# Peptides against a protein of PDB entry 4PN1: the designs that were tried, part 23

Target 1, 261 residues: chain A of PDB entry 4PN1
Amino acid sequence: KIEMNFLNKPIVPDTTKVISNFLTHYLITEPVEHVEIEAKLGTLIDLETQNRFEFPVMNETILNPEFNLRTRFESDMTASEHKYLNEFLNQAFRDSQKPGRLPFAYKHTKQVDLFYETEDNSRDKIRVSKNQSDNQVLACVKKRRVADLFLYCPNDAFDIRISISDELPVSMPSGNQQPSLTRLKDRVGYVHQEIKIDLTKTTQNDPVYDTTERHELEVEFGNIADLRDRAQKAKDGMEAPLFRRVQLFMDNVRILRREHS

## One batch from the design tools (peptide; aimed at target 1 V18 F22 N64)

Design b1_p15_2_s4 (made by RFdiffusion4, then SolubleMPNN; from b1_p15_2, 7 letters changed)
Fold by OpenDDE base, seed 1:
Structure b1_p15_2_s4 (fold): chain B 261 residues (1-261), chain A 15 residues (1-15)
Amino acid sequence: as target 1 above (261 residues)
Amino acid sequence: SPVFSEEELKLLFRP
């Protein structure tokens, strides 16, 4: 017989606890009403060197937001890296269709995002998302970034930004209002156990500058109600369900950030 | 761009 440890009970990594507490704060303590919680793959850039951030740690590390590390996060990757991840996820999708596995779901969305200024000149713009094929409105929201948690991952291809946002549904802008910005999004989405993995190619046309393209990969909690329930249980002293869900989320993130061409 | 479209994946892999 083998035991897990000298208590013969599960133990949770500190990373899982820290992230769980972070999520609990914005799910329960100071609840965000229309919360979106996602992890983006990217690179922490040192503002002083303009190179990837260097911190004296040897593995995945959550950066303390109380310290100004003078960094920026670049939520972008090369087309080659993006293609590799797409192929990797396609293979994972195929493998998940086999007997005895939980299958991925797949969705491909092509949309146009139109950004509008608010009447009060607030920093948050209204985003109208439309389907490219039929121009049907998919969403009209005012998105507010609430909080970020950064993970420095020195051994992996990517660093991670976990972000909490409020996507407030709002009324459509007036018909006379023109968008300040238009973006095309080509998104392929993979869903496994209510964790969403999106590969997104964003194209932006600038009248002055050349067309810019961004390649992003994001991992999102697909069931916020369940997550909030788990967070509430954690506040009530039952932490295991939340820890399990966060562990699942982070394991998926860890798989993806290790992959590169 | 995606390597496989939703339509392609649905054709290849059905539940």
Scores: peptide ipSAE 0.009, ipTM 0.425, DockQ to the pose 0.013
OpenDDE base, seeds 2, 3, 4, 5: peptide ipSAE 0.007, 0.059, 0.007, 0.006; ipTM 0.429, 0.499, 0.391, 0.401; seeds 3, 5 fail the geometry check

Design b1_p15_3 (made by RFdiffusion4)
Pose (drawn by RFdiffusion4):
Structure b1_p15_3 (pose): chain A 256 residues (1-205, 211-261), chain P 15 residues (1-15)
Amino acid sequence: KIEMNFLNKPIVPDTTKVISNFLTHYLITEPVEHVEIEAKLGTLIDLETQNRFEFPVMNETILNPEFNLRTRFESDMTASEHKYLNEFLNQAFRDSQKPGRLPFAYKHTKQVDLFYETEDNSRDKIRVSKNQSDNQVLACVKKRRVADLFLYCPNDAFDIRISISDELPVSMPSGNQQPSLTRLKDRVGYVHQEIKIDLTKTTQNTTERHELEVEFGNIADLRDRAQKAKDGMEAPLFRRVQLFMDNVRILRREHS
Amino acid sequence: SPYILTVEQSEELYN
């Protein structure tokens, strides 16, 4: 017989607790009506060296946003790194279809992105996405970035950025208006337990941009867990962000 | 290190 600790009850990892606080704030305390919560793989770039961020730590660590670390985030990866993750996810996809497993879901989207500027002093963009096939509109949203949280991962090829955005559905722009940006987007979507794993390849109208993003697919349920956590019963919220971060961690460690 | 976000600091910031 073996116990996990001298208490024999599970304890919350420090990171899971902190991220739960970050998510509860923008879900409950200062709520965002149309919230998107996603984490992207990429690289933390030191502004002076223009290389990967160096920090005297040996494990995955959350950077305090109240400190100026002179750093930016490159949400990009090579074509090989993108293909490598594609193959890994495909293999993980088929293995989930086997007996005893909770299966993956799949959705492949070939669409066009149209970005517009706003009439306000804000730096928000109005995004219009259309099918490349029939050109029917998939979405028309005004997107505002609310908050970011950066995880430096010295043991891995990737760092993590957790973004909280506000996607408000808005009406279509006028025809007599030039879009600030137009590009193709090849999004390969995997879904497991309502956690979305998106593998995107955008083509600038040339420059290619390869990304991997992991986002909560069921916000309403997550908001409910955040409410229970504020009221004391915080176990379901912890179990949720633990699953999210563990998925993000598996994909982060996958590299040649 | 003060550059690393702690549980106590996060409670002060987000709760």

Design b1_p15_3_s1 (made by RFdiffusion4, then SolubleMPNN; from b1_p15_3, 5 letters changed)
Fold by OpenDDE base, seed 2:
Structure b1_p15_3_s1 (fold): chain B 261 residues (1-261), chain A 15 residues (1-15)
Amino acid sequence: as target 1 above (261 residues)
Amino acid sequence: SPYILTVEEADKLYL
């Protein structure tokens, strides 16, 4: 007979617990009403060297937010890397269509995000999202970044930022107001087990700055209600459902951040 | 670059 350990009970990795607690805080303890929870692939940049930071660790490590590590996170990659990930995800999609697998779904969307200044001149802008083809309004929100959790991944192509955001629905800006920023988003979104994987090419047209292009990959919890339910159960002493969901999420992230051309 | 493609779109482009 084989046992998994000397207690013969499942053990949860510390990483899972830390992330689960982080999520629980903003789902339950100090709940964000219109919460968005996503992980972005990118690079932790040392502000002093402007290179990827080299922390004295050898594997995936959650950075302690209580310390000012003098880093910034760049949620970008090269076009080549982005293309590779597109091909990788397309192959994953194809493989998932095989018998015995849970299938991916995918959708290609093109939208334009128009950013407007608020009347109160707050730092939060109003974002109006429109379908790029027919100009149909998809959403009008004010997004606030609430919290971040950073994972340094020295063995992988990318580091990770897990972000909690609040997307507050708001009324459309006045017709006389001009957008301060325009972003074109070309996105292929994949969904597997209610986890969303978005590959997005963003073109930003700024009146002040030159047009910039970004290549981003994000992983998002697609069922917040379920996640909140799991988090509540965790607060009530039953942590396993939350841990399982977080592990699934992180495993998907881990797969993606390891990929390189 | 127009490389953001679904499987079906890629097939249409390359087949």
Scores: peptide ipSAE 0.301, ipTM 0.823, DockQ to the pose 0.013
OpenDDE base, seeds 1, 3, 4, 5: peptide ipSAE 0.259, 0.299, 0.296, 0.273; ipTM 0.803, 0.823, 0.821, 0.811; seeds 1, 3, 5 fail the geometry check

Design b1_p15_3_s2 (made by RFdiffusion4, then SolubleMPNN; from b1_p15_3, 6 letters changed)
Fold by OpenDDE base, seed 1:
Structure b1_p15_3_s2 (fold): chain B 261 residues (1-261), chain A 15 residues (1-15)
Amino acid sequence: as target 1 above (261 residues)
Amino acid sequence: DPRILTVEEAEKLYL
């Protein structure tokens, strides 16, 4: 007989606990109504050196937001890295279609995001998303960034930003309003066990500057209601369901951030 | 209204 430890009970990694507590705060304690929770792959940049941040740790580390580390997060990667991840996910998709596996779902969307200033000159702009093919309105929201949690990953290709946002549905801007910014988004989405993995190419045209292109990978909780239920159970003393879900999420993130050509 | 793609369709796509 083999036991996992001297208590013969599962042990939860500290990272899982910290992230779970972070999520619980914005799901239950100070609940965000229309919450979006995602992890983006990118690079923590040291503002002093403009190079990747260096911290005296040897593995995945959640940075304490109470300390000003003088960093910025670049949620971008090279086209080559993005292509590699796309190929990697395509293979994972194919493998998941085999008998005995849980299959990925796959979708490809091309949309235009139009950003409008609010009448009250609030910091948050209204985003109208339209399908590029038929100009159908997909969403009209005011997105507010609520909180960020940064993971420094010295052994991996990417660092991680976990962000909590409020995507408030709002009415369409008046027909006389012109967008202050337009972005083209080409997105391929992979969904596995209600965890959404998106590869996004964003193109922005500037009349003064050259066209800018960004390549992003994000991992999102696809079932917020379930996650909120798990968080509530955790507050009530049953932490295991939340820990399992966060562990699954983070394992997917860990797989992706390790992959590079 | 995004459609879920088949495996074959997905293999041909790059972002």
Scores: peptide ipSAE 0.021, ipTM 0.483, DockQ to the pose 0.014
OpenDDE base, seeds 2, 3, 4, 5: peptide ipSAE 0.008, 0.015, 0.018, 0.012; ipTM 0.450, 0.451, 0.508, 0.392; seed 2 fails the geometry check

Design b1_p15_3_s3 (made by RFdiffusion4, then SolubleMPNN; from b1_p15_3, 7 letters changed)
Fold by OpenDDE base, seed 1:
Structure b1_p15_3_s3 (fold): chain B 261 residues (1-261), chain A 15 residues (1-15)
Amino acid sequence: as target 1 above (261 residues)
Amino acid sequence: DERILTVEEAEKLYL
């Protein structure tokens, strides 16, 4: 008989604990009402060198936000990297349809996002999302970035930003208001065990500058109510359900950030 | 298309 360790009990990775505590704070302690929790693949850039950040660690490391590391996070990737991830996820989708597996769901959405200034000129803009095909309104929200947690991943193609946002539903802007910015989004979404994986190509036209295109991959918790329930249980002393869910989320993130052409 | 795609529809779909 083989045991896991000398206690014969599962051990939770420290990364899982740190992330779980981070999530618990914004789910339970200071709860965000309309919370969105996502991880984006990208690159931590050293502001001094403008190259990928270098930190004296040898594996996945959550950066301490109390230290000013003079970094920025670039969530953009190359078209080639994005295409590779799309192909990889398509294969994962196909494999998941086989007997004995839990299947992916797949959705392709093309939308236009219209950004509007608020009456009080607040930092947060109103975003109206419409379906490109029929111009139906999908959402009208005021999104506020609440907190970020950065993971430096020296062995992988990408670093990670875990973001907590508040997506407050708001009324449509008045008909006389013009959008300050318009973006086209082509999004391919994969859902597995209520974890959403989105590949997004964003196109922005500028009358002065050339059209810019961004390629992003994000992993999102698809069931916030369940996650909040797990976080509450953790606060009440039963941490295992939260740890398991965070571990699942992070394993999916880890798979994706390791993949490259 | 916001509907859930079939396997046949999805397997050849790229951004």
Scores: peptide ipSAE 0.042, ipTM 0.749, DockQ to the pose 0.014
OpenDDE base, seeds 2, 3, 4, 5: peptide ipSAE 0.020, 0.039, 0.023, 0.031; ipTM 0.549, 0.693, 0.538, 0.680

Design b1_p15_3_s4 (made by RFdiffusion4, then SolubleMPNN; from b1_p15_3, 5 letters changed)
Fold by OpenDDE base, seed 3:
Structure b1_p15_3_s4 (fold): chain B 261 residues (1-261), chain A 15 residues (1-15)
Amino acid sequence: as target 1 above (261 residues)
Amino acid sequence: SPLILTVEKADELYL
């Protein structure tokens, strides 16, 4: 007879607990009404060296936001890395269509994001997203970044930023108002078990700088209502449902951040 | 202010 530990029951990784508590705060304790929760792959950059940050740890670790680590997060990756991840996810999609598996859903969207100043001249701009093919409006929101949680991942190709954002739906700007900024996005979106994985190429033409292209991969909770319900249960003492959902999310993130060209 | 998304074959997103 063999047992998994001296209690003979599963144990939750500490990372899962820390992230779960972070999410619970912004879902339940100080709830964000129109919350978006996503993880982006990228690199923690040391502001002094401009190289990847080196922390004296040997595995995935959540950085304490109370400390000024003199870092910035770059959510960009190389075109080759981005292409590799695209191919990897395409294969995962194909494999999931086989009998006995839960299938991915897939959607390819080419959109233009138009940013408008608000009447009150607030820092947050209104973003209108339109489909490039027919100019139909996909979304009109005022997005504000609320909080970030950074994971330093020394053994993987990427570090992780988990972000809490407030995406307030707002009315369309007046037809005569001109956008202050425009961005083109080519996005392929994968959904598996209500976890969204997006690969996005963003092109921006700056009047001062050359055209810039950014390559991003993000993982997002696709069912916020369910997540909020799980967080409420956790607050009430039943933590298992939340832990399971966060574990699923993080395992998907961990798979992706280990992949590289 | 029209932006053009330049997608090279090597960088194309696809299924």
Scores: peptide ipSAE 0.027, ipTM 0.508, DockQ to the pose 0.014
OpenDDE base, seeds 1, 2, 4, 5: peptide ipSAE 0.019, 0.027, 0.019, 0.008; ipTM 0.547, 0.586, 0.546, 0.409

Design b1_p15_4 (made by RFdiffusion4)
Pose (drawn by RFdiffusion4):
Order: structure tokens, then sequence, then C-alpha cells
Structure b1_p15_4 (pose): chain A 256 residues (1-205, 211-261), chain P 15 residues (1-15)
């Protein structure tokens, strides 16, 4: 017989607790009506060296946003790194279809992104996405970035950015208006336990941009867990962000 | 501004 600790009851990892606080704040305390919560793989770039951020730590660590670390985030990866993750996810996809396993879901989207500027002093963009096939509109949203949280991962090829955005559905722009940006987007979507794993390849109308993002697919249920956590029963919220971060961690460690 | 509960936990971990 073996116990996990001298208490024999599970304990919350420090990171899971902190991220749960970050998510509960923008879900409950200062709620965002149309919230999107996603984490992107990429690289933390030191503003002076223009290289990867160097920090005297040995493990995955959350950076305090109240400190100016002179850093930006590159949400980009090479074509090989993108293909490597594609193959790994495809293999993980088929293995989930086997007996005893909770399966993956799949959705491949070939669409066009149209970005517009706003009439306000804000730096928000109005995004219009259409099918490349029939050109029917998939979405028309005004997107506002609310908060970011950065995880420096010295043992891996990637760092993590957790973004909280606000996607408000809005009406279509006028025809007599020039879009600020127009690009193709090749999004390969995997879904497991309502956690979305998106592999995106955008083409600028040339320059290519390869990304991997992991987002909560069921916000309403997550908001409910955040409410129970604020009221004491915080186990379901912890179990949720633990699953999210462990998925993000698996994809982060996958590299040649 | 930033989430106070998160900032408090990060300051405790920095100690």
Amino acid sequence: KIEMNFLNKPIVPDTTKVISNFLTHYLITEPVEHVEIEAKLGTLIDLETQNRFEFPVMNETILNPEFNLRTRFESDMTASEHKYLNEFLNQAFRDSQKPGRLPFAYKHTKQVDLFYETEDNSRDKIRVSKNQSDNQVLACVKKRRVADLFLYCPNDAFDIRISISDELPVSMPSGNQQPSLTRLKDRVGYVHQEIKIDLTKTTQNTTERHELEVEFGNIADLRDRAQKAKDGMEAPLFRRVQLFMDNVRILRREHS
Amino acid sequence: SYPPEMISDLRKLAE
C-alpha cells in the first residue's frame, strides 16, 4: 500500500492554483461577456538581445506581469516544427479511436481572414472570416485583448502565452471600406474532452505563419466551475485547468 | 491593473 503524501489527499500544484485565480478573475470577478481563453506555443524574445529570453530558472514558471521584463512573444514556429506536431497529433488522434479511449474530434477549415479597423480610439480589430470554397461568412467579430500570462519554459523549445480575449459578434462592415489586412488561413482542429487544439497556417497576400493554440472549448461550463471555486468548491475548476495545462505541456515537449 | 489574488500568490512564491 502506498499513499501520495502524509495526508493521503491530493494537493493542488502551485501553477494550477495561480492560473485558476487568473481565469476566475476574468470569468467571475470582472467578467468578460464573450470571453475566449487560449494558450499559444511560441518563444519569449528578449527585447535587447532579440533572442530567446534567458532567466535563471530550471522549470516552467509563471512570469509576474506586474514587472517589466522587457520581453515580447513570438507566436510562430518553423514549418518543420509545425509538421512534427501535426504528425504527433495525427498519431494521438488515431490512438484515441481505439477501445477504452475517449476519442478525438476533427475539423479542418480553409478560410479567409479580413481584418478591419475601428472608428474608436481603441486598438481593436473587426475580423471577418469566410470560406475559401463558397465565400459564405463564417464569423464577424470585434476582438479585444484583455489579459496575457506568460510561462517561461527553459527545458523546452517553446514558451506559453495564456491570452484572455473578448470576441463580440458585430454587424458586417460597409462595402466601401478597405480591409487593413487580408490573408488565407489553414486551420486543422483537434478536439478532446472539449479542449481544442488548433494547428493554424496563415498565408499573407509572400509570408507564412505557423501556429499552435490550445483553448477551452466549453466556456459556459468553465464559468460555472469558476463560480463554484469562488464559493469554496474549487476542485472542479482545478481539475479543468490541470487538464488544459497538461495538454499544453505535452505539445510543448514534443520537438526533435 | 492585475488580479490581486494571483499577484498575492506570486509574491508568496517569490519568498

Design b1_p15_4_s1 (made by RFdiffusion4, then SolubleMPNN; from b1_p15_4, 9 letters changed)
Fold by OpenDDE base, seed 2:
Structure b1_p15_4_s1 (fold): chain B 261 residues (1-261), chain A 15 residues (1-15)
Amino acid sequence: as target 1 above (261 residues)
Amino acid sequence: SFNPEMLKLLEELEK
């Protein structure tokens, strides 16, 4: 007979606890009403060197937000990396369709995001998302970034930003109002066990800058209601369900950030 | 085996 440890009980890694606490705060303690929780793959850039941040750690490390490390996060990757991840996820999708596996769901969407200034000139813009094919409105929201948690991953291709956002549904802007910015999004989405994985190509026309294309990969909690319930249970002293869900989320993130061509 | 809808999805993935 083999035991897991001298207590013969599962233990929870600190990373899981820290992230769980972070999520619990914005789900329960100071709840965000229309919360979106996602992790983006990218690179922590040292503002002093303009290179990838170098910190004296040897593994995945959650950076303490109380310290200004003079970094920025770039949620972009190369077209080659993005293509590789797409192929990787396509294969994962195919493999998951085999008997005995839980299958991925797949969706390909092309949308246009139109950004409008608010009447009060608030920092947050109204985003109207439309389907490119039929111009149907998919969403009209005012998105506010609430909090970020950064993971420095020195051994992997990408660092991670976990973000809490508030996506407030709002009324459509007036018909006479023109968008200040238009963004095209080509998104392939994969869903496995209610964890969403999106590869997005974003094209943006800027009047000052040339057309820019960004390649992003994001991992999102697909069932916020369930997550909120788990977080509430955690606040009530039953942490295991939340820890398990966060662990699943992070394992998916870890798989993705390790992949490179 | 894949149903027709799944086959369509697979074809889309190959684009």
Scores: peptide ipSAE 0.026, ipTM 0.498, DockQ to the pose 0.012
OpenDDE base, seeds 1, 3, 4, 5: peptide ipSAE 0.013, 0.012, 0.019, 0.018; ipTM 0.445, 0.459, 0.440, 0.469

Design b1_p15_4_s2 (made by RFdiffusion4, then SolubleMPNN; from b1_p15_4, 9 letters changed)
Fold by OpenDDE base, seed 5:
Structure b1_p15_4_s2 (fold): chain B 261 residues (1-261), chain A 15 residues (1-15)
Amino acid sequence: as target 1 above (261 residues)
Amino acid sequence: SFNPEMLELLKELEK
């Protein structure tokens, strides 16, 4: 007979606790009404060296936001890495369709995002998302980045940014207003157990800058209501449901960030 | 554009 440890009880990884607390803050304590919670794969760049950030740690670690590390996060990867992840997820999708597994859902979408300045000249722009095929409006929101949590992952292909955003639904801009920025998005989306995994190729045409293409992978909590409920329970002293959900989320993130071409 | 040749298969499997 084998036991898990000398208490024969499961323990919660510290990373899970820290992230859970972070989420609880913006779900319950200072609640964001239209919250979006996502993790993006990318690279922490040292502003001094312009190379990947180096920190005196040997494994996954959450960076303390109170410290200015003089870094920037680039939510981008190479086309080859993106392709590899796409193939990896396609295989995972196929495997999940087998008997005895929980299946992935899959969706491929192409959309255009139009960004508009607000009348009050606020930093937050109005984003109108339209389906490229039929020009139907998918969303009209004012998105505000609320908070970020960065994970330095020295042993993996990618570092992680977990972001809390507020996506406030707003009315469409006036018909005479021109967008300040247009962004094309080609998105392949996978959903497993209400965790959303999106591969996105973004093309941006800037009148001043050359056309840029970005390749992003993001992992998002697909059921915010459930997550908020779990967070509330955690605040009330029952932490296990939240920990389990965060652990699931992070395990998916960990799988993905370890994959590379 | 990610994997056009596989897209049809995926569409079938997602049902």
Scores: peptide ipSAE 0.018, ipTM 0.471, DockQ to the pose 0.013
OpenDDE base, seeds 1, 2, 3, 4: peptide ipSAE 0.014, 0.012, 0.015, 0.016; ipTM 0.462, 0.454, 0.477, 0.464

Design b1_p15_4_s3 (made by RFdiffusion4, then SolubleMPNN; from b1_p15_4, 10 letters changed)
Fold by OpenDDE base, seed 5:
Structure b1_p15_4_s3 (fold): chain B 261 residues (1-261), chain A 15 residues (1-15)
Amino acid sequence: as target 1 above (261 residues)
Amino acid sequence: SFNEEMLKLLKELEK
């Protein structure tokens, strides 16, 4: 018989605790009403060198937001990396359909996002999303970024940004308004145990630059109500349910950020 | 695996 440790009890990683506390703050302490919680794969860029940031650590580490590290986060990857991840997830999807496994769900969507300025000249834009095939309105929202948590991952292909956003449903812009920006999105979505994994190819025209393509991978908590319930339980002294859910989420993120062509 | 066992135990603690 093999034991896990000298106490023979499960040990929660410190990373899980830190992230759990971060989430609990915006779920319970200062609750965001229409909260979206996602992790994006990307690269922490050193503003001085314009290369990937170098930090004196040897593994995954959460950066302290109180320190100005003079970095920016680029949530992008190459087309080849994006394709590789798509193939990887397709295989994972197929394997999950086998007996004894929990299956993935799969969805492919093509949509147009139209961005409009608000009447009050707020920094936040209204986004209208439409299906490309029939122009059916899918959503009309005002999204505000509330907070970010960055993970530097020196051993992996990507760094991670965990973001808290407020996605507020709003009324459609007036018919006389023109969009300030239009984006085409081709998204393949995978759902496993209520965790959403999206690969998105975005095409947009820039008035200054040529047509640009962006390739993104994001992992999102698909059941916010459940997560909020778990966070409340954690505040009440029972942390295990929240730790389990965060651990599951982060393990999925860790799998994906390690993959490379 | 160790990870699977960890998650299993965490789930048990939810009961």
Scores: peptide ipSAE 0.015, ipTM 0.372, DockQ to the pose 0.030
OpenDDE base, seeds 1, 2, 3, 4: peptide ipSAE 0.005, 0.014, 0.006, 0.006; ipTM 0.400, 0.446, 0.415, 0.411

Design b1_p15_4_s4 (made by RFdiffusion4, then SolubleMPNN; from b1_p15_4, 9 letters changed)
Fold by OpenDDE base, seed 3:
Structure b1_p15_4_s4 (fold): chain B 261 residues (1-261), chain A 15 residues (1-15)
Amino acid sequence: as target 1 above (261 residues)
Amino acid sequence: SFPKEMLELLKELEK
């Protein structure tokens, strides 16, 4: 007979605990009302070398936010990498439709994002998202970045930024206002067990610079109410439900960050 | 506040 360990019980990875505590803080302790929680694939760049950050660790590591490491995070990848991930997810989608599996849901959205300045001249802009085909309004929000947690992943193609944002629904800007910025987004979305995976191609026309194209992959918690409930239970002493949900989220992220063309 | 709380927890565990 073989046992898992000397207690013969499952253990929780330390990464799961740290992330769970991070989420609990902004879900329960200092709650963000309209919270969005997502992980982006990208690269930690050393500001001095302009190359990928190098740290004396050999595996996935959450960076301590108290230390300024003079880095920036680039939430971008090459078109080739993006295409590869799209093909990978398409195959995963197909496989999940087989008997005995939990199926992916799929949605393709082409939208235009219009950014407007606020009347109070606040730094945060109002974003109006419209469907490109019929100009139907999809959302009108004021988004604020609240906190970031960075994972350095030396053995994988990408590093990870987990972000807490506040997405406040707001009224449409007045008809006389002109957008300060316009972005086109081509988004392919996959949902599995209420975890959202989005591949997004963004095109932006800059008045000063040439048209820029960005390729992003995001993983998001699709059921915030459930996550908040789990976080509350964790605060009350029952941590297992939260740990399981965070583990699921991170396993999906880990699968994706290891894939490359 | 989260980083501060986490660091304090780590320090307590090291005692």
Scores: peptide ipSAE 0.043, ipTM 0.500, DockQ to the pose 0.322
OpenDDE base, seeds 1, 2, 4, 5: peptide ipSAE 0.034, 0.031, 0.007, 0.018; ipTM 0.430, 0.492, 0.341, 0.472

Design b1_p15_5 (made by RFdiffusion4)
Pose (drawn by RFdiffusion4):
Structure b1_p15_5 (pose): chain A 256 residues (1-205, 211-261), chain P 15 residues (1-15)
Amino acid sequence: KIEMNFLNKPIVPDTTKVISNFLTHYLITEPVEHVEIEAKLGTLIDLETQNRFEFPVMNETILNPEFNLRTRFESDMTASEHKYLNEFLNQAFRDSQKPGRLPFAYKHTKQVDLFYETEDNSRDKIRVSKNQSDNQVLACVKKRRVADLFLYCPNDAFDIRISISDELPVSMPSGNQQPSLTRLKDRVGYVHQEIKIDLTKTTQNTTERHELEVEFGNIADLRDRAQKAKDGMEAPLFRRVQLFMDNVRILRREHS
Amino acid sequence: TPVFTDEDKKLLATP
């Protein structure tokens, strides 16, 4: 017989607790009506060296946003790094279809992104996405970035950025208006337990941009867990962000 | 309202 600790009850990892606080704030305390919560793989770049961020730590750590660390985030990876993750996810996809496993879901989208500027003093963009096939509109949203949280991961090829955005559905722009940006987007979507794993390849109309993002697919349920956490029963919220961060961690450690 | 408490801030990385 073996116990996990001298209490024999599970304890919350420090990171899971902190991220739960970050998510509960923008879900409950200062709520965002149309919230998107996603984490992207990439690289933390030191503004002076223009290289990867160096920090005297040995494990995955959350950077305090109230400190100026002179850093930016590159949400980009090589084509090989993108293909490597594609193969790994495909293999993980088929293994989930076997007996005893909760299966993956799959969705491949070939669409066009159209970005517009706003009439306000804000730096928000109005995004219009259309099918590359029939050109029917998939979405028309005004997107506002609310908050970011950065995880420096010295043991891995990638760092993590957790973004909280606000995607408000809006009406279509006028025809007599030039889009600020137009590009193709090849999104390969995997879904497991309502956690979305998106493998995106955007083509600038040339320059290519390869990204991997992991986002909560069921916000309404997550908001409910955040409410229960604020009221004391915080176990379901913890179990949720633990699953999210563990998926993000698995994909982060996958590299040649 | 702050996102983090004083105890939480002790868990975060600083310079």

